# Peptides against a protein of PDB entry 5K2M, part 44

Target 1, 273 residues: chain A of PDB entry 5K2M
Amino acid sequence: MRIGITYTVLRREEMAIKERAGEFGEVVMLHEDDLLFPGNYDLDVVIIRNVSHFKALYTARLFESEGIPTVNSSRLIFEAGDKLFATLRLAGKVPVPEWKAALSEGGALRVPDSLGYPLVSKPVFGSWGRLLAKVNDRDSLEAVLEHRKWMKNPLYGIHYFQEFVEKPGRDIRSYVIGGEFVGAIYRYSNHWITNTARGGKAEPCSDPEVEELSVKAWEAFGEGALAIDIFESEKGLLVNEVNPNMEFKNAARVTGADMAGKLVEYAVEVAKT

## One batch from the design tools (peptide; made by RFdiffusion4, then SolubleMPNN)

Design b1_p12_2_s2 (from b1_p12_2 with E1G L4W E9A)
Fold by OpenDDE base, seed 3:
Structure b1_p12_2_s2 (fold): chain B 273 residues (1-273), chain A 12 residues (1-12)
Amino acid sequence: as target 1 above (273 residues)
Amino acid sequence: GGDWDLDEAFLE
């Protein structure tokens, strides 16, 4: 068994994955600078750990074009890594925050007629809560839309909105790998954007409803390893988004779950199919 | 450290 691991930065997660992969076979670490296609890669499976969504997507597709399966697959990265495409999958299987998409400024200005205020403006791509805006009124909406016109990437012209969900000062991050629930944490924040990068506390989450909902959210995609963001709302649990490039160092530390081992085990299974 | 690194595609 030859296991490739593509990466941008060697993080705690990549180190743990490398260590566990060594128990199953030969490990080939592949930095982004090492990747050139077409190539003659002698690998049974590749674990995709590129930081960039698009780098991860294209890396996966390029290996697949040479007959090498990837974890995650390019299909999963494509559908899960875009907030709108992920919502389209999730909305048919699990409760999600109310959402609207518009393809023009004129359409976007009508979104409050359905969602009301406050609403949340999100880019369809990106991490760390970048360019998330809580839009409280018409003036704020117009300002956000005006700024989007001057952003270089045409994807900023895809207007994705959600209802503003009041949260109890925390959200839930769960992990499902190969259809198995691995663990979950609470992420605490005093800001409406809950991100552990902003100094939030993490605690274990042991809730059978979270486990069941997380598995159902994974089943909307039907493959791979996903981190799942869940809101605790007055309407019950809502699946906000999923992430195919999961970070798990804090979750592994807090829960004691062997997330790296589970990811490698799944990759080995994929290699054998 | 943050749970997420910068998405290069978002910075571009």
Scores: peptide ipSAE 0.017, ipTM 0.590, DockQ to the pose 0.289
Fold by OpenDDE base, seed 5:
Structure b1_p12_2_s2 (fold): chain B 273 residues (1-273), chain A 12 residues (1-12)
Amino acid sequence: as target 1 above (273 residues)
Amino acid sequence: GGDWDLDEAFLE
């Protein structure tokens, strides 16, 4: 078994994955600078750990084009890594925050007619709460739209909005790999954007409803390894988003779950298919 | 490289 691992930065997650992969076979670390296609890659599977969503997507597709399966697949990265596309998958299977998408400023200005205020503006791509805006009123909405107009990437012209969900000072991040629930944590923050990368405290989450909902959310995509963000709302649990390039160092530390091992085990299963 | 690489700037 030859396991490739593509990466941009050697994080704690990549180190753990490398270590666990070594128990199953030969590990080939592939920095982005090492990648050139088409190439002669002798690999049974590639674990995709590129930081950039798009680099991860294209890397996965390039390996797939050479007959090498990837974890995650390019399909999963594409659908799960886009907040709108992920919502489209999730909305038919699990409760999600109310959302609207608009393709113009004129359309976006009508979003409050459906969602009301406050609402949350999100880019369809990005991580760590980057460019999230809590929009409390019309003036704020206009400001966000004006700023988006001058951003270079045309994807900023895709206007994705959610209802603002009042959270109890925390959210939930769960992990499902190959359809198996691996673990979950509470992420605490006094800010409306809850993120452990921004200094949020993590604690174990042991809730059978979270486990069930997480598996259902994963089933909306039907493959791979996903981190799932869940809100505790007045309406109950809501699946906010999923991440196909999951960070798990905090969750692994807090829960004791072998997330790196589970990911490698799944990759080995994919290789044998 | 633009918006495609911005995620790296937020790594701990």
Scores: peptide ipSAE 0.018, ipTM 0.616, DockQ to the pose 0.121; fails the geometry check
Fold by OpenDDE base, seed 4:
Structure b1_p12_2_s2 (fold): chain B 273 residues (1-273), chain A 12 residues (1-12)
Amino acid sequence: as target 1 above (273 residues)
Amino acid sequence: GGDWDLDEAFLE
């Protein structure tokens, strides 16, 4: 078994994945600078750990074009890494925050008619809470829309909104790999954005409802390794988003779960199919 | 996307 691991930065996660992968076969670390295509890669599977969503997506697709399966697949990265596309998958399977999508400013201005205020404006792509905006009123909505007109990437013209969910000062991050629930944590934050480096604490989450919901959320995609972001709301648990390029060092530390091992095991399974 | 410890510059 020859396992590739693509990466941008050698984080604790990548180190753990490398270590665990070594137990299953030969490990080939592939920094982004090492990646040229088309190439003659002698690999059975590639674990995608590029930090950038798009780099991860294209890397996965490029390896797939060489006949090498990836974890995650380009399909999963594409669907799960886009907040709107992820919502489309999730909405039919699990409870999600109320959402609206608009393809024009005129459409976006009507979103409050359905969702009310406050709203959350999200780019369909991005991580670490970038460009998340709590939109409390019409003036704020207009400002967000105006700013988006001047953003270079046309994807900023895809307007995705959610209801603002009041959270109990925390959210839940769960991990499902190959359909198996691996673990979950509470992420505490005094800010409404809990999934950013805001000095939050992580604690183990042991909740059967979280486990069940997490697996169902994963089943909406049907493959790969996903981190799942879950809100505790007055309406119950809501799946906010999923992440096909998960960080897990805090979760692994807090839960003791062998997330790196589970990821490698899944990659090995993928290689054998 | 990532959660906690990386510079946003890697995603640009």
Scores: peptide ipSAE 0.014, ipTM 0.581, DockQ to the pose 0.307; fails the geometry check
Fold by OpenDDE base, seed 2:
Structure b1_p12_2_s2 (fold): chain B 273 residues (1-273), chain A 12 residues (1-12)
Amino acid sequence: as target 1 above (273 residues)
Amino acid sequence: GGDWDLDEAFLE
């Protein structure tokens, strides 16, 4: 078994994945600078750990074009990594925050007619709450839309909105790999954006409802390894988003779950299929 | 950098 691992930065996660992969076969670490296509890669599977969503997506697709399966697949990265496409998948299986999408400024200005205020403006791509805006009124909405006009990436012209969900000072991040629930954590923050990367603390989450919902959310995509962000709302649990290129160092530390091992085991299974 | 951090390079 020859296992490739693509990466941008050697983080704790990549080190753990490398270590665990070594138990199953030969490990080939592939920095982004090492990637040139078409190539002659002798690999049975590639674990995609590029930091950039788009680099991860294209890397996965390029390996797949050479007959090498990837974890995650380019399909999963594409669908799960786009907030709107992920919402479309999730909404068919699990409760999600109310949302609207508009393809023009004129359409976006009508979103409050259905969602009301406050609402949350999100780019369809991005992490760590970057470019999330709590839009409390018309003036704020106009400001967000004006700024988007001057952003170079045309994807900023895709206007994605959610209802603002009041959270109890925390959210939940769960992990499902190959359809198996691996673990979950609470992420605490005094800010409406809860993220451990932004200074939030993590605690173990042991809730059967979270486990069930997480597996069901994963089933909306049907493959791969996903981190799942869940809100505790007055309406119950809501699946906010998923991440096909997960950070798990905090979750692994807090829960003791072998997330790197589970990811490698799944990659080995994919290689054998 | 975390998830998507290098997407900033796509904005340059």
Scores: peptide ipSAE 0.017, ipTM 0.606, DockQ to the pose 0.572; fails the geometry check

Design b1_p12_2_s3 (from b1_p12_2 with E1G L4F E9A)
Fold by OpenDDE base, seed 2:
Structure b1_p12_2_s3 (fold): chain B 273 residues (1-273), chain A 12 residues (1-12)
Amino acid sequence: as target 1 above (273 residues)
Amino acid sequence: GGDFDLDEAFLE
């Protein structure tokens, strides 16, 4: 078994994946600078750990074009890594925050007619809460829309909005790999954007409802390894988004779950199919 | 997408 691992930065996750992969076969670490296509890659499977969503997507697709399966697949990265496309899949299986999409400024200005205020503006791509805006009123909406006109990437012209969900000072991050629930954590934050990187506390989450919902959310995509962001709302649990390029260092530390091992085991299974 | 690590967010 030859296992490739693509990466941008060697994080704790990549180190853990590398270590666990070594138990199953030969490990080939592939920095982004090592990736040229077409190439001659002698690999049975590639674990995709590029930081950039688009680099991860294209890397996965390029390996697949050479007959090498990837974890995650380019299909999963594409569908799960786009917030709107992910919402489309999730909404058919699990409760999600109310959302609207508009393809023009004129359409976006009508979103409050259905969602009301406050609402959340999200880009369809991007991580770590970048360009998330809590839109409390018309003036704020106009400002967000004006700024987006001057953004270079045309994808910023895809206007994705959610209802603002009041959270109890925390959210839930769960992990499902190959359809198996691996673990979950509470992420605490005093900010409406719950970000553990900004000094938030993480605690284990042991809730059967979270486990069931997480598996159902994964089933909306039907493959791969996903981190799942869940809100505790007055309406119950809501699946906010999924991440096909998950960080798990905090979750692994807090829960003791072998996230890296589970990911590698799944990749080995994928290599054998 | 990526998770909530601001230091690594600049790499995207």
Scores: peptide ipSAE 0.015, ipTM 0.591, DockQ to the pose 0.267; fails the geometry check
Fold by OpenDDE base, seed 3:
Structure b1_p12_2_s3 (fold): chain B 273 residues (1-273), chain A 12 residues (1-12)
Amino acid sequence: as target 1 above (273 residues)
Amino acid sequence: GGDFDLDEAFLE
């Protein structure tokens, strides 16, 4: 078996995936600079580890066009990597924060009539809490909308909002690969944006309700490897978002789960179907 | 750089 691994930066995750993949066959590391299409790639499966959502999406689709399956698939990356499209999948299967989408400024100005204040403005794409805004009032909403008019990417004209969820100073990140729950962690933060980049502590999460909810959230998509972000709210557990390009270094360290091994095992299964 | 995953922020 020949396993491709596409990557932007060789992180601890990519090193672990490479090591585990070597137990199943020949490993071909493919930096973004090595990717030219159409091509003649001799690979049975490709594990997609490109950092950029769009680069990951297009890389997956390009390999699929050559008849090579990918983990994750371009379909999964497309649906899970867009916050609105992910919400559309999740909302029919699991509890999610209340949300609204508007396609114009005039529509966006009416969102508080349904969600109230405070609300959260999110771009449909992006990571690390970039361009997340807690909108407390009408003046703040108008400011966010005004700034969006000057943003170059037309996707910033898709206005996605959620209710503001009060969290207990933490959120949950769980991992589901091929329908199997692999592990979960608590991510602690003193900021309303629970981003571990801001010096947050990670601790193991052992909760049967989190495990059950995580599997159900994965079933909304029905394939691949997903990181799942869950909020602890007054209404119970809410699935906030999913990530089809999961990082797991801290989760693997804290839980002891073999996330790289599980990802490779799933990729090998995909190659055999 | 590209849209890095939220978890890359832990690598720093």
Scores: peptide ipSAE 0.016, ipTM 0.561, DockQ to the pose 0.172; fails the geometry check
Fold by OpenDDE base, seed 1:
Structure b1_p12_2_s3 (fold): chain B 273 residues (1-273), chain A 12 residues (1-12)
Amino acid sequence: as target 1 above (273 residues)
Amino acid sequence: GGDFDLDEAFLE
């Protein structure tokens, strides 16, 4: 078996995936500079680890066009990596924060009529809490919309909003690979954005309700490897978002789960179908 | 997107 791994930066996750993949066959590391299409790639499966959402999406689709399956698939990356498209999948299966989408500034100004204040403004793409805004009032909403108007990418004109969820100083990140729950962590922060990339503490989360909800969230998509962000709210557990290009170094360290191994095992299974 | 995004939209 020949396993490709596409990457932008060789992180701890990519090193772990490479090491585990070597136990199953020949590993071909493919930096973004190595990718040219159409090409004659001799690979049974490709694990997609490009940092950019769009580069990951296009890379997956390009390999699929050559008849090579990918983990994750371009379909999953497309649907899970867009916050609005992910919400559309999740909302029919699991509890999610209340949300609104608007396609104009005029529409966006009416969102508080439904959600009230405070609310959260999100771009449909992006990570690490970039361009997330807690909007407490009308003046703040107008400011966010004005700034978005000057951004060049037309996707910033797609306005996605959620209710502001009061969290107990933490959120939950769980991992589901091939339909199997692999593990979960608490991420602690004094800020309303609880991303561990910003220096948050991680601790193991062992909760049967989290496990059940995580599997149901994965089933909304029905394939691949997903990280799932869950909020503890007054309404109970809410699935906030999913990530089809997950970091897992902190979760693997804290839980002891072999997330890289589980990802490779799933990729090998995909290659055999 | 990933936990770290290098999309051009964030580099401009």
Scores: peptide ipSAE 0.016, ipTM 0.587, DockQ to the pose 0.474; fails the geometry check
Fold by OpenDDE base, seed 4:
Structure b1_p12_2_s3 (fold): chain B 273 residues (1-273), chain A 12 residues (1-12)
Amino acid sequence: as target 1 above (273 residues)
Amino acid sequence: GGDFDLDEAFLE
């Protein structure tokens, strides 16, 4: 078994994945600078750990074009890594926050007619809560739309909105790999954006409802390794988003779950399919 | 430890 691992930065996650992959076969670390296509890669599977969503997506697709399966697949990265496309998958299977998409400023200005205020503006791409805006009123909406109008990337012209969900000072991040629930954490924050990357504390989450919902959310995509962000709302649990390029160092530390091992095991299974 | 400024990774 020859396992490739693509990466941008050798993080704790990539180190753990490398270590665990070594138990299954030869490990080939592939920094982004090492990636040229077409190439003669002798690999059975590639674990995609590129930090950039688009670099991860294209890397996966490039390996797939050479007949090498990837974890995650380019399909999964594409569908799960886009917040709108992810919502489209999730909405048919699990409860999600109310959402609207608009393709013009004029359309976006009508979103509050459905969602009310406050609402959350999200770019369809991006991580770590970047460019998330809590929009409390019309003036704020107009400002967000105006700013996006001047952004060069045309994807910023895709207007994705969610209802603002009141959370109990935390959210839940769960991990499902190959359809198996691996673990979950609470992420605490005094800010409405609860991402632990912003200095939030993490604690283990042991909730059967979270486990069940997480698996169902994963089933909406049907493959790969996903981190799943879940809100505790007055309406119950809501699946906010999924991440096909998950960080798990905090979750692994807090839960004791072998997320790196589970990821490698799944990659080995994919290689054998 | 500083969060990797991913801003450049999306703009590239």
Scores: peptide ipSAE 0.015, ipTM 0.590, DockQ to the pose 0.218

Design b1_p12_2_s4 (from b1_p12_2 with E1G L4W D5E)
Fold by OpenDDE base, seed 4:
Structure b1_p12_2_s4 (fold): chain B 273 residues (1-273), chain A 12 residues (1-12)
Amino acid sequence: as target 1 above (273 residues)
Amino acid sequence: GGDWELDEEFLE
């Protein structure tokens, strides 16, 4: 078996994936600079670890066009990596924060009529809490919308909003790979945006409700490897978002779960299908 | 603590 691994930066995750993949077959590391299409890739499966959502998406689709399956698939990356499309999948299966989408400024200005204030403005794409805004009032909403008009990417004109969820100073990140719950962590932060990148402490999360909800959230997509962000709210657990290009270094360290191994095992299964 | 995550904007 020949396992490709595409990557932008060789992180701890990619190193772990490489190491574990070596136990199953020949590993071919493919930096973004090595990727040219159409190509003659002799690979049974490709693990997609490109940092950019769009690069990951296109890389996956390009390999698929060569008849090589990817983990994650381009379909999953597309649907899970877009916050709005992910919400559309999730909302039918699991509790999610209240949300609204608007396709114009005029529509967006009416969102508070439904969600109230404070609300959260999100771009449909992007990672690490980039361009998340807590919108406390009308003036802030107008400012966010005005700024969006001047952003170059037309996707910034897709207005996605959520209710602001009061969290207990933490959120939950769980990991589901191939439908199997692998583990979960609490991410602690004093900021309303809970991100481990922002210096948050991680602790193991052992909660059967989290496990069940995480699997259900994964089932909304039905394939691949997903990190799942869950909020603890007054309404109970809410699935906020999913990530088809998961970082797991902190989670693996804290839980001891073999996330890299599970990812590789799933990729091997995909290759055999 | 350092931002361990490389911002995608710097990688594009």
Scores: peptide ipSAE 0.017, ipTM 0.578, DockQ to the pose 0.146; fails the geometry check
Fold by OpenDDE base, seed 1:
Structure b1_p12_2_s4 (fold): chain B 273 residues (1-273), chain A 12 residues (1-12)
Amino acid sequence: as target 1 above (273 residues)
Amino acid sequence: GGDWELDEEFLE
């Protein structure tokens, strides 16, 4: 078996995936600079680890066009990596924060009539809490919308909002691979944006309700490897978002779960189907 | 300080 791994930066996750993939066959590391299409790739499966959402999406689709399956698939990356499209999948299966989408400034200005204040403004794409804004009032909403007009990417004209969820100084990140729950962590932060990349403390989360909810959230998509962000709210557990290009260094360290091994095992299974 | 790897997507 020949396993490709596409990457932008060789992180701890990519090193762990490479090491575990070597137990199953020949590993071909493919930096973004090495990728040209159409190409003649002799690979049974490709694990997609590009940092950029769009680069990951297009890389997956390009390999699929050559008849090579990917983990994750371009379909999953597309639907899970867009916050609005992910919400559309999740909302039919699991509890999610209240949300609104608007396609114009005039529409966006009416969102508080439904959700009230405070709101969270999100771009539909992007990671690590980039361009997230807590919108406490009308003046702040107008400011966010004004700034969006001057952003060059037309996707910033897609206005996605959530209710602001009061969290107990933490959130939950769980991992589901091939429909199997692998593990979960608490991420602690004094800021309303909880992100492990910002130096938050991580602790193991052992909660059967989190496990059940995480599997149900994965079933909304029905394939691949997903990280799932869950809020502890006054209304109970809410699935905030999913990530089809998951970081798991901190989760693997804290839980002892073999995230890289589970990902490779799933990729090998995909290669055989 | 965690290197905020800026997604190169915003640098183009």
Scores: peptide ipSAE 0.015, ipTM 0.576, DockQ to the pose 0.210; fails the geometry check
Fold by OpenDDE base, seed 2:
Structure b1_p12_2_s4 (fold): chain B 273 residues (1-273), chain A 12 residues (1-12)
Amino acid sequence: as target 1 above (273 residues)
Amino acid sequence: GGDWELDEEFLE
């Protein structure tokens, strides 16, 4: 078994994945600088750990073109890494925050007619709560839309909105790999954006409802390894988003779950199929 | 300090 691991930065996650992969076979670490295609890669599977969503997506697709399966697949990265596409998958299986998508400023200005205020404006791509805006009123909406016009990436012209969910000062991040629930954490923050990357405290989450919902959310995609962001709302649990390029150092530390091992085990299974 | 891993997607 030869296991590739692509990466941008050697984080704690990549180190853990590397270590566990070594138990199953030869490990080939592939920094982004090593990735040239077409290439002669002698690999049975590649674990995709590029930081960039797009780099991860293209890397996965490039390996797949060489007949090498990836974890995650380019399909999963594409569908799960786009907030709108992920919402489309999730909405068919699990409760999600109310959302609207608009393809123009004129359309976006009508979103409050359906969702009311406050709204959350999200780019369809990006991580760590980047470019999230709480839109409390018309003036704020107009400002966000005006700023979007001047952003260079045309994807910023895809206007994705959610209802603002009042959270109990935390959210939940769960992990599902190969359809198996691996673990979950609470992420605490005094800010409406509860991402642990912004200095939030993490605690173990042991809730059967979270486990069930997380598995169902994973089933909306049907493959791979996903981190799942869940809100505790007055309406119950809502699946906010999924991440096909999960960070898990805090979750692994707090829960003791062998997330790296589970990811490698799944990759080995994928290699055998 | 939170590891602000900058998603390289926005590092122009």
Scores: peptide ipSAE 0.017, ipTM 0.580, DockQ to the pose 0.184
Fold by OpenDDE base, seed 5:
Structure b1_p12_2_s4 (fold): chain B 273 residues (1-273), chain A 12 residues (1-12)
Amino acid sequence: as target 1 above (273 residues)
Amino acid sequence: GGDWELDEEFLE
């Protein structure tokens, strides 16, 4: 078994994946600088750990074009890594925050007619809460839309909005790999954007409802390894988003779950299919 | 063009 691992930065997660992959076969670390296509790669599977969503997507597709399966697949990265496309999958299977998408400023200005205020503006791509805006009123909405006009990436012209969900000072991040629930954590923050990378405390989450919902959310995509962000709302649990390029250092530490091992085990299974 | 999707911890 030859396991490739593509990466941009050697994080704790990539180190753990490398270590665990070594138990199953030969490990080939592939920095982005090492990736040229078409290539002559002798690999049974590639674990995709590129930081950039787009680099991860294209890397996965390029390996797939050479007959090498990837974890995650380019299809999964594409659908799960786009907040709108992920919402489209999730909304058919699990409760999600109310959402609207608009393809123009004129359309976006009508979103409050359905969602009301406050609402959350999100880019369809991006991580760590970048360019998330809590929009409390019309003036704020106009400001966000004005700024988007001057952003060079055309994807910023895709206007994705959610209802603002009042959280109990935390959210839930769960992990499902190959359809198996691996673990979950609470992420505590006094800010409306809960992110452990921003200094939030993490604690174990042991809730059967979270486990069931997480598996159902994964089933909306039907493959791969996903981190799932869940909100505790007045309406119950809501699946906010999924991440096909999951960070798990905090979750692994807090839960003791072998997330790196589970990811490698799944990759080995994919290699054998 | 740097990966603009790096966490601030990795941009340093």
Scores: peptide ipSAE 0.015, ipTM 0.583, DockQ to the pose 0.139

